# Peptides against a protein of PDB entry 7AL2, part 52

Target 1, 85 residues: chain A of PDB entry 7AL2
Amino acid sequence: YEIMLIRPKTIDDINYVVDQVLEESNPVILDLSFLEKESPANFKLAGEKIKQMRSNYGAEALLLSRCNDKNLIIIAPKGVSLVRK

## One batch from the design tools (peptide; made by RFdiffusion4, then SolubleMPNN)

Design b2_p19_5_s3 (from b2_p19_5, 6 letters changed)
Fold by OpenDDE base, seed 1:
Structure b2_p19_5_s3 (fold): chain B 85 residues (1-85), chain A 19 residues (1-19)
Amino acid sequence: as target 1 above (85 residues)
Amino acid sequence: SAELEEARKVVDESVDLLE
């Protein structure tokens, strides 16, 4: 698999993340900081999509870091485990 | 804003935390 890196700015970007996780089975490291600052509605939507992927498809999602400039999350499709040493 | 606070809550609920 590939690990996708993206800072979503639009709904299309959010849907791209969903496609990568569910259709391509690729983990995604995403930065939600743009949406948080520029579109609370789409920021919320991103969160909802992440919840849906976890609840319905067995994805995992982990907050890596949150600060003023970054809101980094990794989403792993089912079959790719996130393990902390 | 209230909208952002609600959005943050949803996103917070969507992820596990890195300890």
Scores: peptide ipSAE 0.809, ipTM 0.954, DockQ to the pose 0.943
Fold by OpenDDE base, seed 4:
Structure b2_p19_5_s3 (fold): chain B 85 residues (1-85), chain A 19 residues (1-19)
Amino acid sequence: as target 1 above (85 residues)
Amino acid sequence: SAELEEARKVVDESVDLLE
């Protein structure tokens, strides 16, 4: 698999994340800071999509870092384990 | 805004936190 890196700006980008996790089984490291600042509606949508992937497809999502200009989340598809040491 | 607060709540609920 590949690890995808993206800072979504549009609904198309959000759907790209979903496709990467569910269809390609690729982990995605997301920066949601653009959506948080520019589109609360799409920011919410991103959150809903993450919830859906977790609830329905066994994805895992972990907040890596949050600050003024970053909101970093890793989403791992089922079968890729996030392990803390 | 109320809209952003609602959105943040949803996103917060979507992720686990590092301890």
Scores: peptide ipSAE 0.809, ipTM 0.953, DockQ to the pose 0.962
Fold by OpenDDE base, seed 3:
Structure b2_p19_5_s3 (fold): chain B 85 residues (1-85), chain A 19 residues (1-19)
Amino acid sequence: as target 1 above (85 residues)
Amino acid sequence: SAELEEARKVVDESVDLLE
């Protein structure tokens, strides 16, 4: 698999994340800071999509870092384990 | 705004925290 990195700016980008996790089984490291600042509605949508992937498809999602200019999350599809050392 | 606060709540609920 590949690890995708993206800072979503549009709904198309959000749907790309969903496709990567559910259809391609690729983990995604995403920065939600653009949506948080520019579109609360799409920021919420991104959160809802993450919840749905977790609830319905067994994905995991972990907050990696949050600061003024970053909101970094990793989403792993079922079968890719996020392991803490 | 209330909209942003609601959005933040949803996103916060969508992730586990890195310990």
Scores: peptide ipSAE 0.809, ipTM 0.954, DockQ to the pose 0.958
Fold by OpenDDE base, seed 2:
Structure b2_p19_5_s3 (fold): chain B 85 residues (1-85), chain A 19 residues (1-19)
Amino acid sequence: as target 1 above (85 residues)
Amino acid sequence: SAELEEARKVVDESVDLLE
């Protein structure tokens, strides 16, 4: 699999994340800082999509960092485990 | 704004924390 990196700016980008996790089974590292600053509605939508992927498809989501104009989250599909040493 | 605060709540609820 591949690990995708994206700073979503549009609904299309959000849907791309969903597609990568659910259809391609690729982990995604997100920076939500653009949406947080520019579109509260799409920021909320991103959060809702993450919840849906966790609830309905067994994805995991972990906050990596929230500072310095970064809001970094990793989303892992069901087949990929996030393991901390 | 209230809208942003609500959005932040949703996003916060969507993730686990790296403790």
Scores: peptide ipSAE 0.809, ipTM 0.954, DockQ to the pose 0.960; fails the geometry check

Design b2_p19_5_s4 (from b2_p19_5, 6 letters changed)
Fold by OpenDDE base, seed 2:
Structure b2_p19_5_s4 (fold): chain B 85 residues (1-85), chain A 19 residues (1-19)
Amino acid sequence: as target 1 above (85 residues)
Amino acid sequence: SAELEEARKVVDESVDLLK
């Protein structure tokens, strides 16, 4: 699999994340800082999509960092485990 | 704004924390 890196700016980008996790089974590292600053509605939508992927498809989502204009989250599909040493 | 506060709540609820 691949690890995708994206700072979503549009609904299309959000849907791209969903496709990567659910269809391609690729982990995604997200920076939500653009949406947080520019579109509360799409920021909320991103959060809702993450919840849906966790609830319905067994994805995991972990906050990596929130500071300095970064809001970094990793989303892992069901087949990929996030392990902390 | 109230809208942003609500959005932040949703996003916060969507993730686990790296402890």
Scores: peptide ipSAE 0.807, ipTM 0.953, DockQ to the pose 0.959
Fold by OpenDDE base, seed 1:
Structure b2_p19_5_s4 (fold): chain B 85 residues (1-85), chain A 19 residues (1-19)
Amino acid sequence: as target 1 above (85 residues)
Amino acid sequence: SAELEEARKVVDESVDLLK
């Protein structure tokens, strides 16, 4: 698999994340900081999509870091485990 | 804003935390 890196800015970007996780089975490291600052509605939508992927498809999602400039989350498709040493 | 606070809540609920 590939690990995708993206800072979503639009609904299309959010849907791209969903496609990568569910259709391509690729983990995604995403930065939600743009949406948080520029579109609370789409920020919420991103969160909802992440919940849906976890609940319905067995994805995992982990907050890596949150600060003023970054809101980093990794989403792993089912079959790719996120393990902390 | 209330909208942003609600959105943050949803996103917070969507992820596990890296401890």
Scores: peptide ipSAE 0.808, ipTM 0.953, DockQ to the pose 0.955; fails the geometry check
Fold by OpenDDE base, seed 4:
Structure b2_p19_5_s4 (fold): chain B 85 residues (1-85), chain A 19 residues (1-19)
Amino acid sequence: as target 1 above (85 residues)
Amino acid sequence: SAELEEARKVVDESVDLLK
């Protein structure tokens, strides 16, 4: 698998994340800071999509870092374990 | 805004935290 890195700006980008996790089984490191600042509606949508991937497809999602200009989340598809040491 | 507060709540609920 590949690890995808993206700072979504549009709904297309959000759907790209979903496709990467569910169809390609690739982990995605997301920065949601653009959506948080520029589109609360799409920010919410991103959160809803993450919840759906977790609830329905066994994905895992962890907040890596949050600050003024970053909101970093890793989403791992089922079968890729996030392990903390 | 109320819209952003609601959105943040949804996103916060979507992730686990590193402790």
Scores: peptide ipSAE 0.807, ipTM 0.953, DockQ to the pose 0.951
Fold by OpenDDE base, seed 5:
Structure b2_p19_5_s4 (fold): chain B 85 residues (1-85), chain A 19 residues (1-19)
Amino acid sequence: as target 1 above (85 residues)
Amino acid sequence: SAELEEARKVVDESVDLLK
């Protein structure tokens, strides 16, 4: 698999994340900081999509870092395990 | 804003914490 890195700015970007996780079975590392600053509506939408992937498809989602200019989240499809050492 | 606070709540609920 591939690990996708994206700082989504549009709804298309959010849907790209969903496609990568659910259709391609690729983990995605997201930075939601752009949406948080520029579009509360799409920021909320991103969160809702993550919840849906977890609830309905067994994806995992972990907050990696939240700072001034970063809101980093990893989403892993069910087939990829996130393990902390 | 209230809208952003609501959005943050949704995103916070969507993830587990690394630690």
Scores: peptide ipSAE 0.807, ipTM 0.953, DockQ to the pose 0.971

Design b2_p19_6_s1 (from b2_p19_6, 10 letters changed)
Fold by OpenDDE base, seed 1:
Structure b2_p19_6_s1 (fold): chain B 85 residues (1-85), chain A 19 residues (1-19)
Amino acid sequence: as target 1 above (85 residues)
Amino acid sequence: SEIDEEADKFLEETLTHAE
């Protein structure tokens, strides 16, 4: 598999993340900082999609970094395990 | 899992604050 990196700016970008996790089975490192600052509606949508992938498809999520300029979360599809040492 | 619980807490807090 591949590890995808994206800072989404549009709904199309959000749906791209969903496609990568569910259809391609690729982990995604997601920076939500643009949406959080520029589009509260799409930020909420992104969060809802993450919750749905976890609840319905066995995806896992881990917060990587939270600061003024970054909001990084890794989302892993079922079959790719996330481990914190 | 413990990791998912941590992520869930963050998401819930962040989303409720943004609303």
Scores: peptide ipSAE 0.062, ipTM 0.650, DockQ to the pose 0.740
Fold by OpenDDE base, seed 2:
Structure b2_p19_6_s1 (fold): chain B 85 residues (1-85), chain A 19 residues (1-19)
Amino acid sequence: as target 1 above (85 residues)
Amino acid sequence: SEIDEEADKFLEETLTHAE
């Protein structure tokens, strides 16, 4: 698999994340800082989709960093284990 | 899992404050 890195800015980007996790089985390192600042609606949508992937498809999520200029989360598909040590 | 719970808390907290 590949590890994707993206700072989504549009709904298309959000759907790209979903496709990478669910269809391509690729982990995604996601920076939500743009959506958080520029589009509350799309930020909410992104969060809902992350929760749905976890609840319905066995994806895992890990918070990497949260500060003023970044909001980093890794999402891993079922079968790819995230381990915090 | 622990990591999923933390992510869930973060997302809920962040969304609550953003809304």
Scores: peptide ipSAE 0.051, ipTM 0.639, DockQ to the pose 0.780
Fold by OpenDDE base, seed 4:
Structure b2_p19_6_s1 (fold): chain B 85 residues (1-85), chain A 19 residues (1-19)
Amino acid sequence: as target 1 above (85 residues)
Amino acid sequence: SEIDEEADKFLEETLTHAE
């Protein structure tokens, strides 16, 4: 698989993340900082999509870093284990 | 998992705040 890196700015970007995780089975490291600052509605949508992928498709999510201008989350598709040591 | 719980906490807080 490939690990995708993206900082979503649009709904299309959010749907791209969903497609990568669910259809391509690629982990995605995404930075939600743009949406958080520029579009509360799309930020909420992104969060809802992440929860849906976790609840319905066995995806895992991990908050990697949240600081100024960064809100990094990794989403792993089912079958790719996220392990914290 | 504990990893999911951490992310879930953040996401729930985010959604609550945005609502």
Scores: peptide ipSAE 0.058, ipTM 0.632, DockQ to the pose 0.806
Fold by OpenDDE base, seed 3:
Structure b2_p19_6_s1 (fold): chain B 85 residues (1-85), chain A 19 residues (1-19)
Amino acid sequence: as target 1 above (85 residues)
Amino acid sequence: SEIDEEADKFLEETLTHAE
């Protein structure tokens, strides 16, 4: 698999993330800082889709970093386990 | 798990803030 990195700005970008996790089975490192600042509606949409992937498809999500200019999470598809040591 | 709980906290906070 590949690890995708993206800072989404549009709905198309959000749908790209969903496609990568569910269709391509690729982990995605997401920076949600743009949406959080510029589009509350799309920020909420992104969160809802992450919840759906966890609840319905066995994806895992882990917060990596949160500060003024970053909101980083990793989303892993089922079969790619996130492990903290 | 610990990871699940942290993710839940983050996502709930995210949704509440965006609403």
Scores: peptide ipSAE 0.065, ipTM 0.650, DockQ to the pose 0.847

Design b2_p19_6_s2 (from b2_p19_6, 9 letters changed)
Fold by OpenDDE base, seed 3:
Structure b2_p19_6_s2 (fold): chain B 85 residues (1-85), chain A 19 residues (1-19)
Amino acid sequence: as target 1 above (85 residues)
Amino acid sequence: SEIDKEAEEFLEETLNFDK
């Protein structure tokens, strides 16, 4: 698999993330800071998609960093486990 | 899992979503 890195700015980007996790089984490192600042609606949509992937498809998610200009989260598809030591 | 709990907390606090 590949690890995708993206700072989504559009709905197309959000759907790209979903496709990468569910269809391609690629982990995605997301920076949600743009959506959080520029589009509350798309920020909510992104969160909803993440919840759905966790609840319905066995994806895992882990907060990497949260500060003024970063909102980093990794999403791992089913079959790729996140491990913290 | 612990990771799932952290993600849930992040989503609830940051995105205002409930489990």
Scores: peptide ipSAE 0.030, ipTM 0.582, DockQ to the pose 0.524; fails the geometry check
Fold by OpenDDE base, seed 4:
Structure b2_p19_6_s2 (fold): chain B 85 residues (1-85), chain A 19 residues (1-19)
Amino acid sequence: as target 1 above (85 residues)
Amino acid sequence: SEIDKEAEEFLEETLNFDK
């Protein structure tokens, strides 16, 4: 698999993340900081989609870093294991 | 998993999701 990196700015970007995880089975390192600052609606949408992928498709998500400049989450599709030691 | 629980808590707090 490939690991995709994206800082989404649009709904199309959010859908890209979903497609990468669910259709391509690629982990995604996701920075939500742009949406958090610029679009509360799309920030909420992104969170809802992450929750849906976890609940319905066996994806896992791990918060990597949160500060004023970044909100980093890794999302792994089912079959790619995230491990916190 | 515990990772998922932590992420869920983060998302709920950050996005103000209802439980």
Scores: peptide ipSAE 0.029, ipTM 0.575, DockQ to the pose 0.521
Fold by OpenDDE base, seed 1:
Structure b2_p19_6_s2 (fold): chain B 85 residues (1-85), chain A 19 residues (1-19)
Amino acid sequence: as target 1 above (85 residues)
Amino acid sequence: SEIDKEAEEFLEETLNFDK
């Protein structure tokens, strides 16, 4: 698999994340800071989709870093485990 | 490329994740 990197800015970007996790079985590292600042509606949408992937498809998600200028999340598809040392 | 540079910076920031 590949690890995809994205700072989503649009609904298309959000859907890209979903496709990568569910259809391509690729982990995605994403920065939600743009959506959080510039589009509260799409930020909410992104969160809902992450929750759906976790609840319904066995995806895992982990907050990597949260500060004033970044909101980094990793989403792993079923079969790829997120392990903290 | 600029895309590669931004990706590298993004990864570097990510690797400093909170433990």
Scores: peptide ipSAE 0.019, ipTM 0.470, DockQ to the pose 0.034
Fold by OpenDDE base, seed 2:
Structure b2_p19_6_s2 (fold): chain B 85 residues (1-85), chain A 19 residues (1-19)
Amino acid sequence: as target 1 above (85 residues)
Amino acid sequence: SEIDKEAEEFLEETLNFDK
């Protein structure tokens, strides 16, 4: 598989993340800081889709870093395990 | 798992999602 990196700015970018996780089975490292600052509606949409992927499709999500200039999350599809030691 | 718990807390705090 591939690991995708993206800082979503549009609904199309959000849907791209969903497609990568659910259809392509690729993990995605994403920075939500743009949406958080520029589009509260799309930020909420992104969070809802992440929650749905976790609840309904066996995806995992992990917060990597949260500060003023970044909001980094990794989303792993079903079958790719995130492990913390 | 702790990973899922951390993500859930993040979603609750950052996105203001209800449990």
Scores: peptide ipSAE 0.030, ipTM 0.580, DockQ to the pose 0.483

Design b2_p19_6_s3 (from b2_p19_6, 10 letters changed)
Fold by OpenDDE base, seed 5:
Formats: C-alpha cells, sequence, structure tokens
Structure b2_p19_6_s3 (fold): chain B 85 residues (1-85), chain A 19 residues (1-19)
C-alpha cells in the first residue's frame, strides 16, 4: 500500500480521501486545518465521512497533532492497523 | 454555530496520539 498525504481544500479532496481509504486501501494522513479555518461546513463533512468509514468499514482514525496551524489525522483502512508501541 | 459544535464533537470523539 501507499500512505497518502493531503491537506483537503474541497469536497473533491474529501471524496479523494474516502476513495483512497475504501477503494484503494491506502492509509491517509490528512491535515484538516484548511477546512477547519476556511469552511466549517466542509470540515464537518470531512468528520462525518471519517466517522462513517470507522463505523461502517472498519477504518481506524487517530488524531496525531492539533494546533493553530495543523490538524493532522491518520485514517487507516481495514487491514492496516494503527499500533502504539 | 451548530456546525461548529458538531465539528468540535468529531474532534472530541477522535482518539488522540500521545507518547
Amino acid sequence: as target 1 above (85 residues)
Amino acid sequence: SEIDKEADEFLEETETFAE
């Protein structure tokens, strides 16, 4: 698999994340800071999509870092485990 | 706003990595 890195800015980018996780089975490290600052509606949408992937498709999500200039989350598809060591 | 509240809830529901 590949690890995708993206800072989503549009709905198309959000759907890209969904496609990568569900169809390509690639983990995604995404920075939600742009949406958080520029589009509360799309930030909410991104969160809803992540929740759906967790609830319905066995994805895992973990907040890596949150501050004023970044909001980093890793989403792992089913089959890729996030493991704390 | 209500959207902000729901967005904040998402973040609160997400497990946080810490060493």
Scores: peptide ipSAE 0.289, ipTM 0.773, DockQ to the pose 0.066
Fold by OpenDDE base, seed 2:
Structure b2_p19_6_s3 (fold): chain B 85 residues (1-85), chain A 19 residues (1-19)
Amino acid sequence: as target 1 above (85 residues)
Amino acid sequence: SEIDKEADEFLEETETFAE
């Protein structure tokens, strides 16, 4: 598999993340800082999609870092485990 | 706004990496 990195800016980008996790089984590292700042509605949508992937498809999500200029989250599809060492 | 509150809720309920 591949690890995808994206700072989504549009609904198309959000749907791309969903496709990568559910259809391609690729982990995605997201920077949500653009949506958080520029589109609260699309930030909410992104969060809803992540929650749905966790609840319905066995995905995992972990907040990696949050500060003034980044909001990094990794989403792992079912079958790829996020392991703390 | 309500959207802001729900967005904040998502972040609050997401597990956080800590060393």
Scores: peptide ipSAE 0.284, ipTM 0.770, DockQ to the pose 0.066
Fold by OpenDDE base, seed 1:
Structure b2_p19_6_s3 (fold): chain B 85 residues (1-85), chain A 19 residues (1-19)
Amino acid sequence: as target 1 above (85 residues)
Amino acid sequence: SEIDKEADEFLEETETFAE
């Protein structure tokens, strides 16, 4: 698989993340800071999509870092385990 | 706003990496 890196800015970007996780089974490392700052509605949408992927498709999500200009999350599809050493 | 509250809730619900 591939690990996708993206800083979503549009709804199309959000749906791209969903496609990568659910259809391509690729983990995604995404920075939600743009949406958080520029579009609270789309930030909420992104969060709901992530929750749906966790609840309905066995995806995992982990917040890697949050600061003033970063909101880094990794989303792993079912079959890819996030393991703490 | 209500949207902000739900956004904050999402972040609160997300597991956080800590070494």
Scores: peptide ipSAE 0.286, ipTM 0.770, DockQ to the pose 0.066
Fold by OpenDDE base, seed 4:
Structure b2_p19_6_s3 (fold): chain B 85 residues (1-85), chain A 19 residues (1-19)
Amino acid sequence: as target 1 above (85 residues)
Amino acid sequence: SEIDKEADEFLEETETFAE
Protein backbone atom coordinates (compact mmCIF):
# COMPACT_ATOMS: atom_id res chain seq x y z
CA TYR B 1 0.00 0.00 0.00
CA GLU B 2 0.87 3.67 -0.16
CA ILE B 3 0.61 6.29 2.53
CA MET B 4 -1.14 9.34 1.18
CA LEU B 5 -0.49 12.81 2.51
CA ILE B 6 -2.98 15.61 2.00
CA ARG B 7 -4.14 18.90 3.42
CA PRO B 8 -7.75 18.97 2.26
CA LYS B 9 -9.12 22.25 1.03
CA THR B 10 -12.28 21.23 -0.80
CA ILE B 11 -15.04 18.68 -0.72
CA ASP B 12 -13.29 16.94 -3.59
CA ASP B 13 -10.25 16.55 -1.36
CA ILE B 14 -12.39 15.08 1.39
CA ASN B 15 -13.87 12.59 -1.03
CA TYR B 16 -10.37 11.78 -2.22
CA VAL B 17 -9.46 10.82 1.33
CA VAL B 18 -12.49 8.57 1.56
CA ASP B 19 -11.63 6.95 -1.73
CA GLN B 20 -8.05 6.33 -0.69
CA VAL B 21 -9.04 4.69 2.57
CA LEU B 22 -12.02 2.66 1.41
CA GLU B 23 -11.31 1.87 -2.23
CA GLU B 24 -7.53 1.89 -2.37
CA SER B 25 -6.94 0.68 1.19
CA ASN B 26 -4.25 3.29 1.65
CA PRO B 27 -3.55 4.99 4.96
CA VAL B 28 -3.91 8.74 4.81
CA ILE B 29 -2.12 11.33 6.87
CA LEU B 30 -4.20 14.46 6.57
CA ASP B 31 -3.94 17.96 7.91
CA LEU B 32 -7.39 19.34 8.65
CA SER B 33 -6.11 22.78 9.63
CA PHE B 34 -7.20 24.45 6.40
CA LEU B 35 -10.76 23.24 6.70
CA GLU B 36 -10.87 23.99 10.39
CA LYS B 37 -9.95 27.59 9.76
CA GLU B 38 -11.52 28.28 6.40
CA SER B 39 -14.64 26.13 6.28
CA PRO B 40 -16.21 24.91 9.50
CA ALA B 41 -18.88 23.19 7.44
CA ASN B 42 -16.35 21.19 5.46
CA PHE B 43 -14.38 20.50 8.60
CA LYS B 44 -17.53 19.00 10.07
CA LEU B 45 -18.05 17.02 6.89
CA ALA B 46 -14.53 15.65 7.05
CA GLY B 47 -15.10 14.60 10.62
CA GLU B 48 -18.35 12.91 9.71
CA LYS B 49 -16.65 10.99 6.93
CA ILE B 50 -13.91 9.87 9.29
CA LYS B 51 -16.48 8.73 11.83
CA GLN B 52 -18.33 6.83 9.14
CA MET B 53 -15.18 5.08 8.02
CA ARG B 54 -14.46 4.09 11.60
CA SER B 55 -17.99 2.96 12.35
CA ASN B 56 -18.81 1.18 9.13
CA TYR B 57 -15.52 0.01 7.68
CA GLY B 58 -13.22 -0.61 10.60
CA ALA B 59 -10.90 2.26 9.85
CA GLU B 60 -8.81 3.69 12.65
CA ALA B 61 -8.11 7.36 13.21
CA LEU B 62 -5.53 8.94 15.44
CA LEU B 63 -4.78 12.58 16.09
CA LEU B 64 -1.05 12.93 15.67
CA SER B 65 -0.63 16.61 16.37
CA ARG B 66 -2.75 19.65 16.94
CA CYS B 67 -1.35 23.13 17.19
CA ASN B 68 -2.02 26.59 15.82
CA ASP B 69 -1.70 25.65 12.17
CA LYS B 70 -1.85 21.88 12.18
CA ASN B 71 -4.52 19.31 12.79
CA LEU B 72 -2.75 16.16 11.77
CA ILE B 73 -4.68 12.90 11.69
CA ILE B 74 -3.79 9.48 10.39
CA ILE B 75 -6.56 7.28 9.06
CA ALA B 76 -5.75 3.64 8.56
CA PRO B 77 -7.97 1.32 6.57
CA LYS B 78 -8.99 -2.01 7.98
CA GLY B 79 -6.04 -4.33 7.68
CA VAL B 80 -3.46 -1.72 8.53
CA SER B 81 -3.06 -1.46 12.26
CA LEU B 82 -2.02 1.58 14.20
CA VAL B 83 0.03 0.20 17.05
CA ARG B 84 1.19 2.06 20.11
CA LYS B 85 4.42 0.88 21.70
CA SER A 1 -22.97 27.24 16.55
CA GLU A 2 -24.09 23.68 16.11
CA ILE A 3 -21.42 23.18 13.47
CA ASP A 4 -18.79 24.35 15.92
CA LYS A 5 -20.10 22.03 18.59
CA GLU A 6 -20.04 19.04 16.32
CA ALA A 7 -16.58 19.91 15.08
CA ASP A 8 -15.33 20.13 18.64
CA GLU A 9 -17.03 16.86 19.43
CA PHE A 10 -15.25 15.14 16.56
CA LEU A 11 -11.88 16.24 17.84
CA GLU A 12 -12.80 15.28 21.37
CA GLU A 13 -13.82 11.82 20.22
CA THR A 14 -10.66 11.24 18.21
CA GLU A 15 -7.97 9.27 19.98
CA THR A 16 -4.75 11.16 20.39
CA PHE A 17 -1.15 10.11 20.16
CA ALA A 18 0.73 10.84 23.32
CA GLU A 19 4.40 10.19 23.85
Scores: peptide ipSAE 0.288, ipTM 0.771, DockQ to the pose 0.067

Design b2_p19_6_s4 (from b2_p19_6, 10 letters changed)
Fold by OpenDDE base, seed 1:
Structure b2_p19_6_s4 (fold): chain B 85 residues (1-85), chain A 19 residues (1-19)
Amino acid sequence: as target 1 above (85 residues)
Amino acid sequence: SEIDEEADKFLKETLEHSK
């Protein structure tokens, strides 16, 4: 598999993340900082889709970094284990 | 999992405090 990196700015970008996780089975490192600042609606949408992937498809999510200009979350598809040590 | 719970908590808190 591949690890995808994206800072989404549009709904199409959000759906790209969903496609990578669910259809391609690729982990995604996701920076939500743009959406959080520029589009509260799409930020909420992204969060809801993350929850859906976790609840319905066995995806996992981990917060990597939270600071003034970064909101990094990794989303892993079922079969890719996220471990913090 | 514990990791997922932490992520979910963060998302919830962030969204609730978003302007």
Scores: peptide ipSAE 0.036, ipTM 0.609, DockQ to the pose 0.635
Fold by OpenDDE base, seed 4:
Structure b2_p19_6_s4 (fold): chain B 85 residues (1-85), chain A 19 residues (1-19)
Amino acid sequence: as target 1 above (85 residues)
Amino acid sequence: SEIDEEADKFLKETLEHSK
């Protein structure tokens, strides 16, 4: 698998993340800071889709960093385990 | 704000379900 890195800016970017996780089985490191600052609606949408992937497809998510300029989340498909040590 | 509330909710849920 590949690890994708993206700072989504559009709905198409959000759907790209979904496709990477569910169809390609690739983990994705997301920076949600653009959506959080610039698009309340799409930020909410991104969150909802992440929740759906966790609830319905066994995806896992982990907060990596949260600050003024970053909202970093890794989301992994069911086949890739996220582990905190 | 609504944005802050959504962010906080998402982060909380993410942490609760993360390993």
Scores: peptide ipSAE 0.032, ipTM 0.590, DockQ to the pose 0.074
Fold by OpenDDE base, seed 2:
Structure b2_p19_6_s4 (fold): chain B 85 residues (1-85), chain A 19 residues (1-19)
Amino acid sequence: as target 1 above (85 residues)
Amino acid sequence: SEIDEEADKFLKETLEHSK
């Protein structure tokens, strides 16, 4: 698999993340900072999709870094385990 | 899992802050 890195800016980008996780089974390191600042609606949408992927498709999510200009979350598809040591 | 719970907490708090 590949690990995708993306800072989504549009709904298309959000759907790209979903596609990568659910269809391609690729983990995604995503930075939600743009959406958080520029589109509260799409930020919420992204969050809901993350929750849906976790609840319905066995994805896992982990906050990697949160600061003023970053909101980094890794989303792992089912089959790729996230482990904290 | 603990990881998922932490992520949920973060998302909830972040969304609240963004309102």
Scores: peptide ipSAE 0.035, ipTM 0.612, DockQ to the pose 0.690
Fold by OpenDDE base, seed 5:
Structure b2_p19_6_s4 (fold): chain B 85 residues (1-85), chain A 19 residues (1-19)
Amino acid sequence: as target 1 above (85 residues)
Amino acid sequence: SEIDEEADKFLKETLEHSK
């Protein structure tokens, strides 16, 4: 698999994340800081999509870092285990 | 905003699950 890195800015970017996790089975490290600042509606949408992937498809999601200009989350498909040591 | 609050709740929940 590949690990995708993206700072989504559009709905197309959000859908790209969903496709990567569910269709390609690739983990995604995404920075939601742009959406949080520039588009509350799309920020909410991104969160809803992540929740759906967790609830319905066995994806895992972990918050990696949150500060003033970063909001990093990793989403892993069911086949990829996230381990914290 | 309410949208921000919902998103923040998601992130907080994610943090809790990451423990």
Scores: peptide ipSAE 0.032, ipTM 0.607, DockQ to the pose 0.073

Design b2_p19_7_s1 (from b2_p19_7 with D1E E7K N9Q T18R)
Fold by OpenDDE base, seed 2:
Structure b2_p19_7_s1 (fold): chain B 85 residues (1-85), chain A 19 residues (1-19)
Amino acid sequence: as target 1 above (85 residues)
Amino acid sequence: EEEELKKLQEKLGVELERA
């Protein structure tokens, strides 16, 4: 698999993330800082997608960092485990 | 810090643990 890196700015970008996780089975490192600042609605939409991927498809998600101008989240598809040591 | 995480979760609408 590949690890995708994206700072989504549009709904299309959010859907791209969903496709990467569910269809391509690729983990995604997300920076949600743009959406948080520019579109609270789409920020919450991204959260809804994360929740749906967790609940319905066995995806995992963790907060990597939130500081200054970054809001980094990793989303892993089923089959790729996020392990905290 | 924990307050900030709580606020993030509220805004995002999903519970999210730190790595």
Scores: peptide ipSAE 0.714, ipTM 0.937, DockQ to the pose 0.909
Fold by OpenDDE base, seed 5:
Structure b2_p19_7_s1 (fold): chain B 85 residues (1-85), chain A 19 residues (1-19)
Amino acid sequence: as target 1 above (85 residues)
Amino acid sequence: EEEELKKLQEKLGVELERA
């Protein structure tokens, strides 16, 4: 698999994340800082998608880092485990 | 720090644990 890196700016980008996780089975490290700053509505939409992927498809999600200019979250598809050592 | 996590979760609408 590939690990996708993306900073979503649009709904299309959010849907791209969903496609990568669910259809391609690729983990995604996404930076939600743009949406958090520029579109609270789409930021919440991204959250809804994360919740749906977790609840309905067995995806996992963790917060990697949050600071002034980055909000990094990793989403892993079912079959790719996020393991803390 | 945990207060900030709560704020994030409220804005995002989903619970997230830290890596």
Scores: peptide ipSAE 0.715, ipTM 0.938, DockQ to the pose 0.918
Fold by OpenDDE base, seed 4:
Structure b2_p19_7_s1 (fold): chain B 85 residues (1-85), chain A 19 residues (1-19)
Amino acid sequence: as target 1 above (85 residues)
Amino acid sequence: EEEELKKLQEKLGVELERA
């Protein structure tokens, strides 16, 4: 698989993330900082998609880092386990 | 610290654990 890196800015980008996780089975490292600042509505939409992927498809999601200019979340498809040491 | 995580979760609408 591939690990995708994206800082989504549009709904199309959000749907791309969903497609990568569910259809391509690729983990995604997601920076939501743009949406958090520029579109609270689409930020919430991204959260809804994460929730749906976890609830319905067995995806996992963890917060990697949140600071002034980054909001990094990893989303892993069912076939990839996120393990904390 | 945990307050900030809670604020994020509220804004995002989904609960997230820290890596």
Scores: peptide ipSAE 0.714, ipTM 0.937, DockQ to the pose 0.934
Fold by OpenDDE base, seed 3:
Structure b2_p19_7_s1 (fold): chain B 85 residues (1-85), chain A 19 residues (1-19)
Amino acid sequence: as target 1 above (85 residues)
Amino acid sequence: EEEELKKLQEKLGVELERA
C-alpha cells in the first residue's frame, strides 16, 4: 500500500481521502488546518466522513499533532493497524 | 491540553485519541 499525504482544501479533496481509504486501502495522513480555518462547514464534513469510515468500515483515526498551522490526523483502513509502542 | 482536544472534537464532530 501507499501512504497518502494531503491538506484538503475542497470537498473534492475530502472525497479523495475517502476513496483512498475505502477503495485503495491506503492510509492517509491529512492536514485539516486549511479547512478548520477557511471552511468550518467542510471541516465538519471531514469529521463526518471520518466518523462514517470508522463506524461502517472499521477504519482507525488518530490525532498526530495540532499546532497553529498543522492539524494532522492519520486514517488507516481496516487492513492496516495503528499500533502505539 | 485536554480542553483543546475536547474543543477540536466538538468542532470536528468526532472523538479522536492522540497517537
Scores: peptide ipSAE 0.715, ipTM 0.938, DockQ to the pose 0.919

